# Peptides against a protein of PDB entry 4XPM: the designs that were tried, part 181

Target 1, 160 residues: chain A of PDB entry 4XPM
Amino acid sequence: VMLHSKNVKGFLENTLKPYDLHSVDFKTSSLQSSMIITATNGGILSYATSNNDVPKNSINEINSVNNLKMMSLLIKDKWSEDENDTEEQHSNSCYPVEIDSFKTKIYTYEMEDLHTCVAQIPNSDLLLLFIAEGSFPYGLLVIKIERAMRELTDLFGYKL
Target 2, 67 residues: chain B of PDB entry 4XPM
Amino acid sequence: DIKGTIAFDTHGNVIESTGVGSQRIEDIGDLSKVTLDAEGFAQVQGDSLLVHLYKRNDITLAVYTSA

## One batch from the design tools (peptide; made by RFdiffusion4, then SolubleMPNN)

Design b2_p27_3_s4 (from b2_p27_3, 10 letters changed)
Fold by OpenDDE base, seed 5:
Structure b2_p27_3_s4 (fold): chain B 160 residues (1-160), chain C 67 residues (1-67), chain A 27 residues (1-27)
Amino acid sequence: as target 1 above (160 residues)
Amino acid sequence: as target 2 above (67 residues)
Amino acid sequence: VKTFDLSELDKFIKEMLEAIKERLKKQ
């Protein structure tokens, strides 16, 4: 399926949905944000947030977007640093994974009181980034982002 | 009589927690080191509760019971 | 298996829980 701008946005919005484990009494909050950013500069190509109660073009919206830009840049910097650090790649915060014979890594990062997870879309210049509340468990966050990446095959190999 | 659960991955990160398990996240460090039997099960005593472990496909489930 | 969709994860955890319950009955 061809991914257009609207399709990507809609996809990211769908990733925001909370996880409800029906077999046990466990449910998460929605993700705060879901983004596709460039691995080179941390620029946001597409994003979705659960905080949609802000009027468009308002100062509050601008501040929210600016905050996302800051977080994306910080996480990209951490990711870039870790990609050049073999020790960090062997820590419990790094999950080497293989999707359709493509190798990539999932990293978990604590950002203030938030739980974040970032992964390079296989063979691409793009990163998928999830930002969640601190109550969202990392193990589940990793599973969630891996599953999401498997549905982004159209972006595999995407070069800027 | 299940009092709670913790599911965690091979990195020791939580997948889910319920009941008393939510208050026993620190147990994962020790639970991850427990030797499981041939079927992937073990029982250990932790924080006054009996912990029943089962691991399959890189996921460990810990079930806390009073007995 | 390292990869789950969320519904499959739910089913998997349920199965693991039942496995533990069944093991307990044997003891």
Scores: peptide ipSAE 0.657, ipTM 0.936, DockQ to the pose 0.443
Fold by OpenDDE base, seed 4:
Structure b2_p27_3_s4 (fold): chain B 160 residues (1-160), chain C 67 residues (1-67), chain A 27 residues (1-27)
Amino acid sequence: as target 1 above (160 residues)
Amino acid sequence: as target 2 above (67 residues)
Amino acid sequence: VKTFDLSELDKFIKEMLEAIKERLKKQ
C-alpha cells in the first residue's frame, strides 16, 4: 500500500489515543505529540498533536509548532550522539529491537517534565518520535512506539 | 484482596501501575532480582504487603495483597 | 497504513493477573 501524506498524518493521529486497561484501574493520557522527523537535521515531515483546540494560523498554533520543531531538533541531536556512544546504547534508556529482520533501537529521553521516545524507522533516514506527559510510563511508551513502527513497513529503507 | 499492581519490563521501566503499586515504583529494583520458580512465579514479603510476582515474555507483573 | 491499538497488551496483562489469581487458589 502506497503511503500518502494524509495516510501518514492519520496514522500518527491514531497513535495519540490513550491506553486503557479495563482489567485494572489504569488509564493514560493521550500522547501530546507524534511525529516523523528526519534523522539528518530533525526536520518534521509529519506530525499530530492532541492539542487541536487552537485556531488555525493563530499565534498559539505557531508557538505550538515552533515548540515541536525545537524538541525534534534537540531529540535528534541526542539520538545522533547516542548512536555514536557505546555506553549509551547499553543503558536502560536504549532498547534494541528487531522488526521483520531489521534491527533498530528505541531511546527514551526526559525533556523537562515530558517523557519522550524516539526510534529510527528500520534502514531509513526517518525517526518516529512520541512525546507524552511525565505520567506516561516509559515501558509502555516503548511498547507503543514498537507497535507503531511495525505498521510503517512502507517506510522501511526510505532514504532522503 | 488486591491492593495494587506494577508491571515492568526487563529494563526496570514501568509499563503500568495501580493502587499502592503506583506509590512503590522504587520496589522494582529489588523485585527484578527475585528468583522465580520454573513456572515464573514468586512470592515476597514486603514491608506491610505480600508481593506476588509472575514473569512471562519479558514482562513482570507484581500484585500487592494484604495476605 | 493500518491502525493499531494495545488490545493485545491489555489481554496479556489480564491473563497474567488471572494466572496469579489461579496460583493463589492452589496455595
Scores: peptide ipSAE 0.659, ipTM 0.936, DockQ to the pose 0.842
Fold by OpenDDE base, seed 3:
Structure b2_p27_3_s4 (fold): chain B 160 residues (1-160), chain C 67 residues (1-67), chain A 27 residues (1-27)
Amino acid sequence: as target 1 above (160 residues)
Amino acid sequence: as target 2 above (67 residues)
Amino acid sequence: VKTFDLSELDKFIKEMLEAIKERLKKQ
């Protein structure tokens, strides 16, 4: 099955939706951003944002996109460092997971007042990145990104 | 009469919190060290509240009730 | 790509909560 850019964009937009736990009185905010970026250069292949109130082609839109590019690059750099650091891989900020017999890791990173998590799509040159507000619990964020990755099997093994 | 809840993973990170549980996230450090019985349950007395623990599939749920 | 939700997690936590409630009844 071929995964087209249009389908990926729609998928990322769906990941933005808040989580409403009906069994108890708990509900999250929407994710601020959801992105697929390259593990090599931190380039954004696809992204979705919850704040779409900015007019298209405006200077504010350009600035917001540039900010996403900066954040993605910073997180990619941190991820790359941790992939070469055994101590960081054994911290509570690293979750080893297995999806369809492929091993990968989910990292949680605090960026200013934001909660972020990033994971390499199994056997690929791609990273999935979630950015949420500080009120979004890390444990739930990890579960959310793990479930999302399981639905991206078409990207497993993708090489640039 | 449940006063609040905390669900957390094996890394001590919160999955959800409600009620008084939202104000007692710092309890996770101690709760994670509690020995559970053969069925995965435990009770811990803390100040004026009683904490009921249940763990399954690497998720621990803490339920706070009046002591 | 497939759509996904966290409804199974909600169901799981609900089941855990009910398990605790049942345990309390037996004490």
Scores: peptide ipSAE 0.660, ipTM 0.936, DockQ to the pose 0.816
Fold by OpenDDE base, seed 2:
Structure b2_p27_3_s4 (fold): chain B 160 residues (1-160), chain C 67 residues (1-67), chain A 27 residues (1-27)
Amino acid sequence: as target 1 above (160 residues)
Amino acid sequence: as target 2 above (67 residues)
Amino acid sequence: VKTFDLSELDKFIKEMLEAIKERLKKQ
């Protein structure tokens, strides 16, 4: 079964939801953005944003999309560099994980005042990217993206 | 009499924080070095608060109390 | 595509908190 683009977008939209811990007084904001991008060129294949108040085809929408394109490219570039740097792979910003016998890595990156997290979908040419406010804790962000990635098994091994 | 909490992972990154814990994120550096007992617990006396630690499955929870 | 949540984490942290509370009672 192959995932359709609309199904992927719906999934990404679900990842935007804030985390609400009921046992303690802790709740996060929604993710700013959730994206699937190409590992090769940083091109956006699918994305979701928490800010959907922008009219279609408006200047503000264009600017927001362009901003996402810029961030995705920058993060992809840094990811690519780190994937070729053994020292960076052993830093505290890198979380090696294994999902269904597939190995991948989760990276945390500070982008200006934003907290970002990126991971290669196992054995694929795709990256999953979360962008959150600076108040969103990295440890939780890592857990969130790991759990999300476990639900994207249909994309494992996807090659462009 | 819990005053706050911090949960953090093995990388020292925060998972959640509440109460005074949200203002004590810098404590993670020292808390991560505390030796835990066989059950995964420890207590550390802070400046004015007592910190109760519990670690399980690579997650450490710190609970701040007045005593 | 399946949906996901962090309820498992919520439960886990709750259990850890309760464990600490129980430890406090023993002291």
Scores: peptide ipSAE 0.658, ipTM 0.936, DockQ to the pose 0.823

Design b2_p27_4_s1
Fold by OpenDDE base, seed 2:
Formats: C-alpha cells, sequence, structure tokens
Structure b2_p27_4_s1 (fold): chain B 160 residues (1-160), chain C 67 residues (1-67), chain A 27 residues (1-27)
C-alpha cells in the first residue's frame, strides 16, 4: 500500500499526544516534535510539532524548522556514531528491540534540556525521532516510540 | 495512604514518578537490585517510608507508603 | 497498608493506561 506524505504527517501528529496516567496521577506534556528523518543525512522527510502558535510562513516558523533541522542532523550523527560503538550499544541509553522478527535499537539522547529518543525503522534508511521536554521520562518515551514504530510496518525495509 | 510512586524499566530509566517518588529517583539503583519473591513482590524499608515493589512485564512499580 | 493485590491491581491499571495511550493508528 502506498504511503502518502499526508498520512505520515497525520501519524506523527498523533504521536504528539501526552500521557495522562490516572492510576498514579501522572501526566506528561505533549511531545515537542515528532519526525521521520533519513539515516544517511538527517534530512527531515516529515515532522509534526506541538507548537502550533507559530504563524505559517512566518520568520518564526522558519526559525523553528531550522532548529528541527539542526537537531535532526545532530541526532543522526550521534546515532550513526553509536551504531558503530559497541560500548554505547550496551549503555542504558540503548534499547534493543524486536518487532515482528525485525531487530532495531532505540537510543535516548539528552539534547540540552530536551529528552529525545530515536530509532531506526527496521531495515530502512529512516529514523523515527521524538523530542520531548526534560520532564518526559526516558522510560516512558522509549515505550512511546516503540509502540509508534510498530505501526510503521509499511516503512520497514524502505530504502532511499 | 500512598505517598508516591516510581515505575521504572529494566534499564533503570523512569517510566513515571509521583509524590515522594519524584524526589527519590535515586532509589531506583537500590530498588532494582532487590530480590523479588516468586510472585514478583518485595517490600523495602527506606528512611521513613515503606516501599512496595511489584514487577511484571519488565516494569517495576514502587509504591511508597508510611506503613 | 498496601496489599499485594492492591499493588498488583495498580500495576495492571498503570500498564493498561500506558499501552492504551501509546497506541496510534497506522498511517
Amino acid sequence: as target 1 above (160 residues)
Amino acid sequence: as target 2 above (67 residues)
Amino acid sequence: MLTKEELKELHEKLLKEIYEQSKVSRP
């Protein structure tokens, strides 16, 4: 089935939703950003942001997009380094996961005051990237991205 | 009489924290080493609070109570 | 005093919430 860009955008927007765990009275903020980027160059293929207060085509929007591009590139670079570093792959910041017999890894990265996590979509040239506030727990962020990635089966094996 | 909670994964990373648990994230290091019974339970006396532990599906929940 | 059953129930509720709220529809 063909995956349209608008469908991916909508998917990413849906991943922004916060947690409200009533059982323990715990709430998170929404994700700041959700992105699909290329593993090769860190180029943004699709993104969603919770900051919808920025007018479209404004200078502020441009600045925000530029910031996302910067973060995407930095995270891609860090991810690439870690994929070639056995020690980093055994740290508590790396979660090996298996989805339908496909193996991948989820990495958590502190970016200034933000909590981020990134995972290669199985057998693909694509990365799924979540950016959250520093108050968003890493363990929960990992669960979030894992569950989201499980829904991207149409992108499994996608090569640029 | 729950005073707080911490849920954490097998990597020791927080899943959620509330109440006094939010101020005791450092406890995870010790709590992760606690031997659980066959059903996945344990109790640990920490400072003035009792910590109730239960682990299932690789997620440990710690509940802090006064007794 | 928190019983084992109460703790187990709380854990179950928590997990259910986490996973339910982690669900997103396929694009």
Scores: peptide ipSAE 0.770, ipTM 0.960, DockQ to the pose 0.846
Fold by OpenDDE base, seed 3:
Parts: C-alpha cells; structure tokens; sequence
Structure b2_p27_4_s1 (fold): chain B 160 residues (1-160), chain C 67 residues (1-67), chain A 27 residues (1-27)
C-alpha cells in the first residue's frame, strides 16, 4: 500500500469541516488540525489545519508546524502509555471499536484547552489525530474520527 | 416549547448540547441511570423542567421542556 | 407536551445529520 500524499492531505482537509446540526440548533467549529502520525515517534506524515491564511514559509507557519509536532509527540507518548495500561483502556476516555473485523481504540485527551482524539489505524504503525477547540464535544469528536477512520482502509496494516 | 437538549453516548460524553441543556451537562450522570421503557423512552421531572429521554443506537437524547 | 413521536423524530433527524456530516470521501 502506498501513501499518496496529496490524496491523504485532501482527506485530512475534508475532516476539518464542522458540524451544523439544524435539528437541535447545534454548531461546532472546524477542527483545528487533523493529522496522520507515526505510532513509533509521533512523526507527522500528513496534516491539515483550519487556519490556512498563514503565509507559506513564514515564521508563523514554521511555528505552527512546530507546535503540531510537539502536540503529536505528546499525544503519541500518552497513547503509548495507555496502550500498556489496562485501567486506562477501560476508562471512559477509551472507545474500543471494530471496523471490518479490525479492532482498534479511540482515545480522548485533554490538551490544555483543546479537545483531542487519537486512534491507531487498524493493524498499522499510524495514528489518526484530531485536534479541536474545547467547545467541541468529545462524544461527537469520537464519532467524527471513527467515521473518518473507516475511510482509511487502504492504510490498514500499513507498516513503516 | 423545547428549552434545551443534551445528546450523549454510552460513555457519558456529550455529543451535543443546546439551551438549558448546555448548562446541565452534570445531569448526564443521573440521566444515564434512568430506566427506559421497552421503546427506549423515559421522563424525568426535574425542578421546573421535564426531561424527555429517548435512546437508540447507543445515543441518548434528552429534551428539556417546561411540561 | 412533547410526544414520543416527536422525540423519536428529533432523534432520527439528529442521527441523520451527524452521520451525513461525518461522511468523508476515501483518499
């Protein structure tokens, strides 16, 4: 399986879209960021951000990317710890899910004032990571990442 | 008539909240323990508000009304 | 008074919106 960088990038960009639930008059913001990172060291393979008005190659862009790198590393570390902690896996912050007979887990993590959600792409060395504002409900964030991950079947089993 | 809503999952995490529901997220703990009828419905009388519950597909919707 | 039918309908609408808006195309 090959990673098509532009296709994956476009996919991640599409995951940024907000919810507008007219039935109950509830709206969310867009995701701040959506990333695919390595489970080994938290390296970013692909990412998308809702704030795209930053000039390319600017210091602000570099700082933004560096911030994403930091967050990805921190979340990867927390994920790694939880994957080796039975109690954490049974907390309400962990959602075991099954996609086409493949099992994985979705974790929710509070990162300062941000709501994050991470899941290992089934049987792969990759993690899908969503970062949202604190106003984005965790339950909805979990649904979002679960549904998104279902579309990444080409990455199931991907090894570095 | 509807004063607010809360939708929550089986982990007690919020899916959405509106109106008075946004200020009553703490109710989820109690609402999740309410016994639903065979159709998945229940009503819980709070203070001045009545909470209507319906659960399907592991998502519980709580609707707050005055009556 | 909110009826069961109205509540059920609201729930159905909510679910539909959530899942529709959760859909993304495969890469």
Amino acid sequence: as target 1 above (160 residues)
Amino acid sequence: as target 2 above (67 residues)
Amino acid sequence: MLTKEELKELHEKLLKEIYEQSKVSRP
Scores: peptide ipSAE 0.770, ipTM 0.960, DockQ to the pose 0.851
Fold by OpenDDE base, seed 5:
Structure b2_p27_4_s1 (fold): chain B 160 residues (1-160), chain C 67 residues (1-67), chain A 27 residues (1-27)
Amino acid sequence: as target 1 above (160 residues)
Amino acid sequence: as target 2 above (67 residues)
Amino acid sequence: MLTKEELKELHEKLLKEIYEQSKVSRP
């Protein structure tokens, strides 16, 4: 199956949706952003953001995109460091997971006041990255990205 | 009556919190160490509230009640 | 008083909601 950029963009947009847990009367905000970036240099291949109030081609949009680029680079760098640090991989901020016999890790990172989590798409040069407000619980964020990752099987093993 | 809830994972990270639970996230440290019975249940006195614990599928739910 | 059965049911409902709302369609 061929994966098209439009489909990936739509997928990321769908991951932005919030939780509304009626059983316990708990709800979250939407994710601020969802991205697929390269593990090699942190380049953004695709992204979605819930901040749609910024006019296209405006200075604010440029700043927003630049901010995403900066965050993606910073998170990639931190991820790269942790992937080479056994102690960090054993911290409570690291979730080893297995999807269809493929092993990967989910990392949670606090970026200023934001809650982020990142995971390498199994056996690939790609990272899936969620950025949420600080009110979004990490445990729930991890579940969210893990479940989303399961739907990206076409990207498993993708090499740049 | 339920006064609040906390759900947390095996890493001690919050999945959800409501009511008084939202103000007692620090309880997770102690709650995660509570020995559960064979069915996955426990009760713990926390301050003036009773905490009901149930763990299944690596997710612990803590429900705070008056009694 | 909250019973074990009620607590278990609440947990089950919570998990169901979480995983259902975590589901996204494949691209």
Scores: peptide ipSAE 0.770, ipTM 0.960, DockQ to the pose 0.860
Fold by OpenDDE base, seed 4:
Parts: structure tokens; C-alpha cells; sequence
Structure b2_p27_4_s1 (fold): chain B 160 residues (1-160), chain C 67 residues (1-67), chain A 27 residues (1-27)
């Protein structure tokens, strides 16, 4: 099944939504960013951001995109290192998960004052990356990305 | 009666925290070691609060009450 | 006093909310 770029963009935009847990009166902010990047070079294939108040083509927008590129590269590098480090894979920052008989891992990373999590889309050359404020709990962030990953079956096995 | 809550996963990471629970995230270390009964429940007396624990689906909910 | 039944119910509601709000449509 062919995935269109607009469909992926829309999906990422939908992942930005915050939690509002009325049962315990807890709510989060929206994700700052949601991205699909390459596992090889950390290049951004698609992204969505919650801050859409910046004028299009403005210098502020360019700076924002450049910041995302920088974070993507840094996170990709950390992910690559951890994928070759048995000790890191057994830390509390690594969540082995299985989706439809496919195995992958979710990693949490502190980036400056932001909370991030990244996961390889099963059997693919792609990573799904969530960036949130520091107030967004890691345990909830992991659940969020795991559930989102389950909806990307059309990208399972995607090779560049 | 509820003074706060903490929900956390098997890795000790927070899922949510409210009220006094938000100020007691460090309790997760000890709470994760508490022996639960066959149904997944436990109670732990804290400094001045009672902590009610229930674990299901790898998520532990801690509820802080005065009694 | 918080009963086991109330605690279990609260946990159930919490899980339901988390998973419902984690659901996104396939692209």
C-alpha cells in the first residue's frame, strides 16, 4: 500500500494532541514535535510541530526547522550508539516492545530541558521521534509512541 | 480524601502525578519494591499519608490519602 | 476510606483514558 506524504503529515499532526486524564485530574501539554526520520542519516522525512504561530517562510520558522534537524541528528546518533550497546539496551531508558510479531525498542532521551523518545519502525530504516516539554512524563510518552507505532504498519519493513 | 496520585510503569518512570504525588516522585523507588497481594493490592503508611497501591497491566497506581 | 473496589475502578478509568487518548488513525 502506497503512503502519501500528506497522509503521513496528517498522522504526525494527530500525534501532537495532549492528554487530559479526568480520572485523576492530570493533563499534559501538546507534543512540541513529531517526526519520522531516517535511521541512516537522521534526515527528516516528515514532521509536525505544535507551534504554528510562526509566519511561514520567516527567519523564525527557518530557525525552528533547523533546530529540529539538529535534534534529529543528535538523537539518531544516540540511538545508533545504544543499538550497539548491550548495557544501554538493559537500562530503564530502553523499552523492548513487540508489535504484530515485530520486535523494536523505544528509547527515552533527555535533550536539554526536553523529554524525547524514539523508536525504530519495525524492520525499517525509519525512526519515529516525539519531542515534548520536560513536564511530559516519560512513562506516558512511551505509551504514546508505542500506540502510535501500531498504526504505522504500512511502513513496517520500509527500506531506503 | 485523595491527596494525590502517582502512576508509574515497570521501569519506574512516571505516567502521571497529581497533588502530593507530584512532590513525592522519589517514592517510586520504594513503592516498586512493595509486595502486592494476589489481587495486586497493597497499603503503605507514609510520613503522614496512607499510600494505596494497585497494579494491573504493568501499571502501578499509587493513591495518597489521609487515612 | 478508599476501598479496593474504588482503587480498582480508578485504575480502570485511568487506563481507559490513556489508551483512548493514545489512539490515532492510520495514515
Amino acid sequence: as target 1 above (160 residues)
Amino acid sequence: as target 2 above (67 residues)
Amino acid sequence: MLTKEELKELHEKLLKEIYEQSKVSRP
Scores: peptide ipSAE 0.770, ipTM 0.960, DockQ to the pose 0.850

Design b2_p27_4_s3
Fold by OpenDDE base, seed 5:
Structure b2_p27_4_s3 (fold): chain B 160 residues (1-160), chain C 67 residues (1-67), chain A 27 residues (1-27)
Amino acid sequence: as target 1 above (160 residues)
Amino acid sequence: as target 2 above (67 residues)
Amino acid sequence: MLTKEELKELHEKLLKEILEQSKVPRP
């Protein structure tokens, strides 16, 4: 199993798309960010953001990347703590799921005013991380990441 | 006749909310405890609105109507 | 008045939309 940067990047970009549920006239914003990070150190292997209007090498770009790095590290730390805490795994913020006989967990975390969702890619050293605005419902965010993760079977079992 | 909706999962987290439902997210706590019939339906009288419940695939849809 | 059939149909439509719009091309 090998990570292909261009393929993963494109996948993450596709996950940014919003919902437009016509049946009930409900719309969401796009995800702010979507990332694949390491479960060990929270290092970003790939990411996509909805705001692509930042000039390259600009202060704004540097700040945005640094912010993502900080968030990924914080979320990884919280995830790691919860993975070692039975009580946290039974909270309403934890969703045990099974994909093709592989078990994993989806966690929701509020980061300041943002709604985040993270899940370990089954049997791997990688985490999939979605960052959305506070208006993006957690229940829908969980569905989004679960369905997205189902498409990452090539990364199941990926070890660093 | 629909005044709003709330859809929520088995953890009580919102999937979507519209109309008056967006202002009644706190109702999920009580709605999640309502006993559904064999077909997954229930009706609950709120304040001035009637709440129609239907659960399938671990998603509960609450529809608020005037009657 | 909202009937059971209408409510069921609405739920079905909602679920279908969510699943369809949750689909992302495999990398």
Scores: peptide ipSAE 0.773, ipTM 0.961, DockQ to the pose 0.870
Fold by OpenDDE base, seed 3:
Structure b2_p27_4_s3 (fold): chain B 160 residues (1-160), chain C 67 residues (1-67), chain A 27 residues (1-27)
Amino acid sequence: as target 1 above (160 residues)
Amino acid sequence: as target 2 above (67 residues)
Amino acid sequence: MLTKEELKELHEKLLKEILEQSKVPRP
């Protein structure tokens, strides 16, 4: 199965949707951003954002994209550090998971007032990154990214 | 009858919280240590509220009631 | 009083909702 850039973009857009848990009357906001970035340098390969109320080619759009680039770089750096830190891997901010016999980790990071989580797509040079408001609970965010990552089997093993 | 809920994972992170549960996130530390019965249930009396616990699929649901 | 059956049912509903709403189409 061939994976196209447009399909990945659409996938990320679908991950933005909020939760509305009627059983307990709990709802979240939409994700602020969803990205696939490189584990090597934090470069953005694809992204989606819930805030599309910015004119194209405007200074504000450029600043918004630049902000995403900065966040992705910072999170990549933190992830890289944690991947080389045994203590961080055993903290409650690290979730070891296994998908189709591939092992990976989900990390949660507080980024200013935002809640973020990042996970290496199994056996790949890619990271999946979710950015949410501070009101989005980490436990639910982890479930969200895990379930989303399970749908990216075509990217498993992807090398740059 | 339900005054609030907290659902949390095995890392103690919140999955959802509602009602009085949203104001008692600190209870997770103690609730996570409660011994559950063979069916995954427990009850803990705290203050004027009773906490009903049920764990399945690594998700613990705490429901706060008056009794 | 909240029964075990009611609590179990609530948990099942919650879990089902979470999983359903966590599902995204494969690209």
Scores: peptide ipSAE 0.773, ipTM 0.960, DockQ to the pose 0.855
Fold by OpenDDE base, seed 4:
Structure b2_p27_4_s3 (fold): chain B 160 residues (1-160), chain C 67 residues (1-67), chain A 27 residues (1-27)
Amino acid sequence: as target 1 above (160 residues)
Amino acid sequence: as target 2 above (67 residues)
Amino acid sequence: MLTKEELKELHEKLLKEILEQSKVPRP
């Protein structure tokens, strides 16, 4: 099965939606950004952002894209370091997860005032990355990315 | 009757917080150490509030009440 | 007084909401 770029883009856009937990009257903001990046060099393959009020090709759009590139690179570097650090993999910021018999890890990283989480798509050269405001709880963010990743089975085993 | 809530995972990270629970995130450290009964329940008396605990599917829900 | 049944029900509702709102259509 072939995945088209527009299908992946649409998927990432759907991940931006906030939570509204009326059972306990708790609400989150939308994710700021959702991305699929390469584990090799942190290159962005696809992305979605909740800030859609910026005109295309404007200076503000360029700045936002550049900011995403910077964040993706920084997070990729931290992820790479942690994947080679046994102690970091046993911290409360690392969640080992199994999806359809594939094992992967979810990492949470605080970047400035933002909350982020990243996970390697099982057996692939790709990372799924969520960026949220600091008010978005890490435990909920982890659940969000795990559930989203379960829908990316067509990317399992993807190699560059 | 409910003054607030905290839900947290097995790593001690917050899933949600409301009311007085939002101001008592530091309670998670102690709440995570509470021994639950066979059904996953416990109650902890703290200062002026009673904390009701229930854990299922690796999610602990803490509900703060006045009694 | 909050009963065990009420607490369990609240947990069930919360979990259900989280899972439902975490569902994203497959690309």
Scores: peptide ipSAE 0.773, ipTM 0.960, DockQ to the pose 0.866
Fold by OpenDDE base, seed 2:
Structure b2_p27_4_s3 (fold): chain B 160 residues (1-160), chain C 67 residues (1-67), chain A 27 residues (1-27)
Amino acid sequence: as target 1 above (160 residues)
Amino acid sequence: as target 2 above (67 residues)
Amino acid sequence: MLTKEELKELHEKLLKEILEQSKVPRP
């Protein structure tokens, strides 16, 4: 199945939705951003943001996109380092997961006041990246990205 | 009678927290070490609150009550 | 006093909510 850019964008937009756990009366904010980036250079292939009030092609939008580019690059670099560090892979910030016999890892990274998590789409050159406010619990963020990644089977094995 | 909750994963990271649980995230360290019974339950008496534990599917739920 | 059954039920509800709200349509 061929994935189009529009379909991926829509998927990422859907991942932004917050949690509202009525059973315990717990709510989160929406994700600030959701991205698919390259594992090689941290280049953004697709992204979605919860703050869509910024006019297109405005200076504010440019600054926002530039910030995302910076964060994606930094997270990619950290991810690359951790993938070569066995100690980091055994920390509480690393979650080995298996999806349909494919193994990958979910990493959590604190970026200033933001909570982020990133995971390599299985056997691919792509990373899925969530950026949330600091109030978004890491454990829940990990569940969120794991479940989202399970829906990206068409990207499993994708090579640039 | 629930005063708050904490849910946490096997890495000790918070999944959710409410009420007094939000102010007791540091309890996870001790709660994660509590021996659960065969059904996945335990109770731990805190300083002023009783903590009810139940673990299933790698998620531990801690519920804080007054008694 | 919170019973085991109530606690189990609460956990079940919580887990169900988390999983349901974690579901996103495939692209």
Scores: peptide ipSAE 0.774, ipTM 0.961, DockQ to the pose 0.861

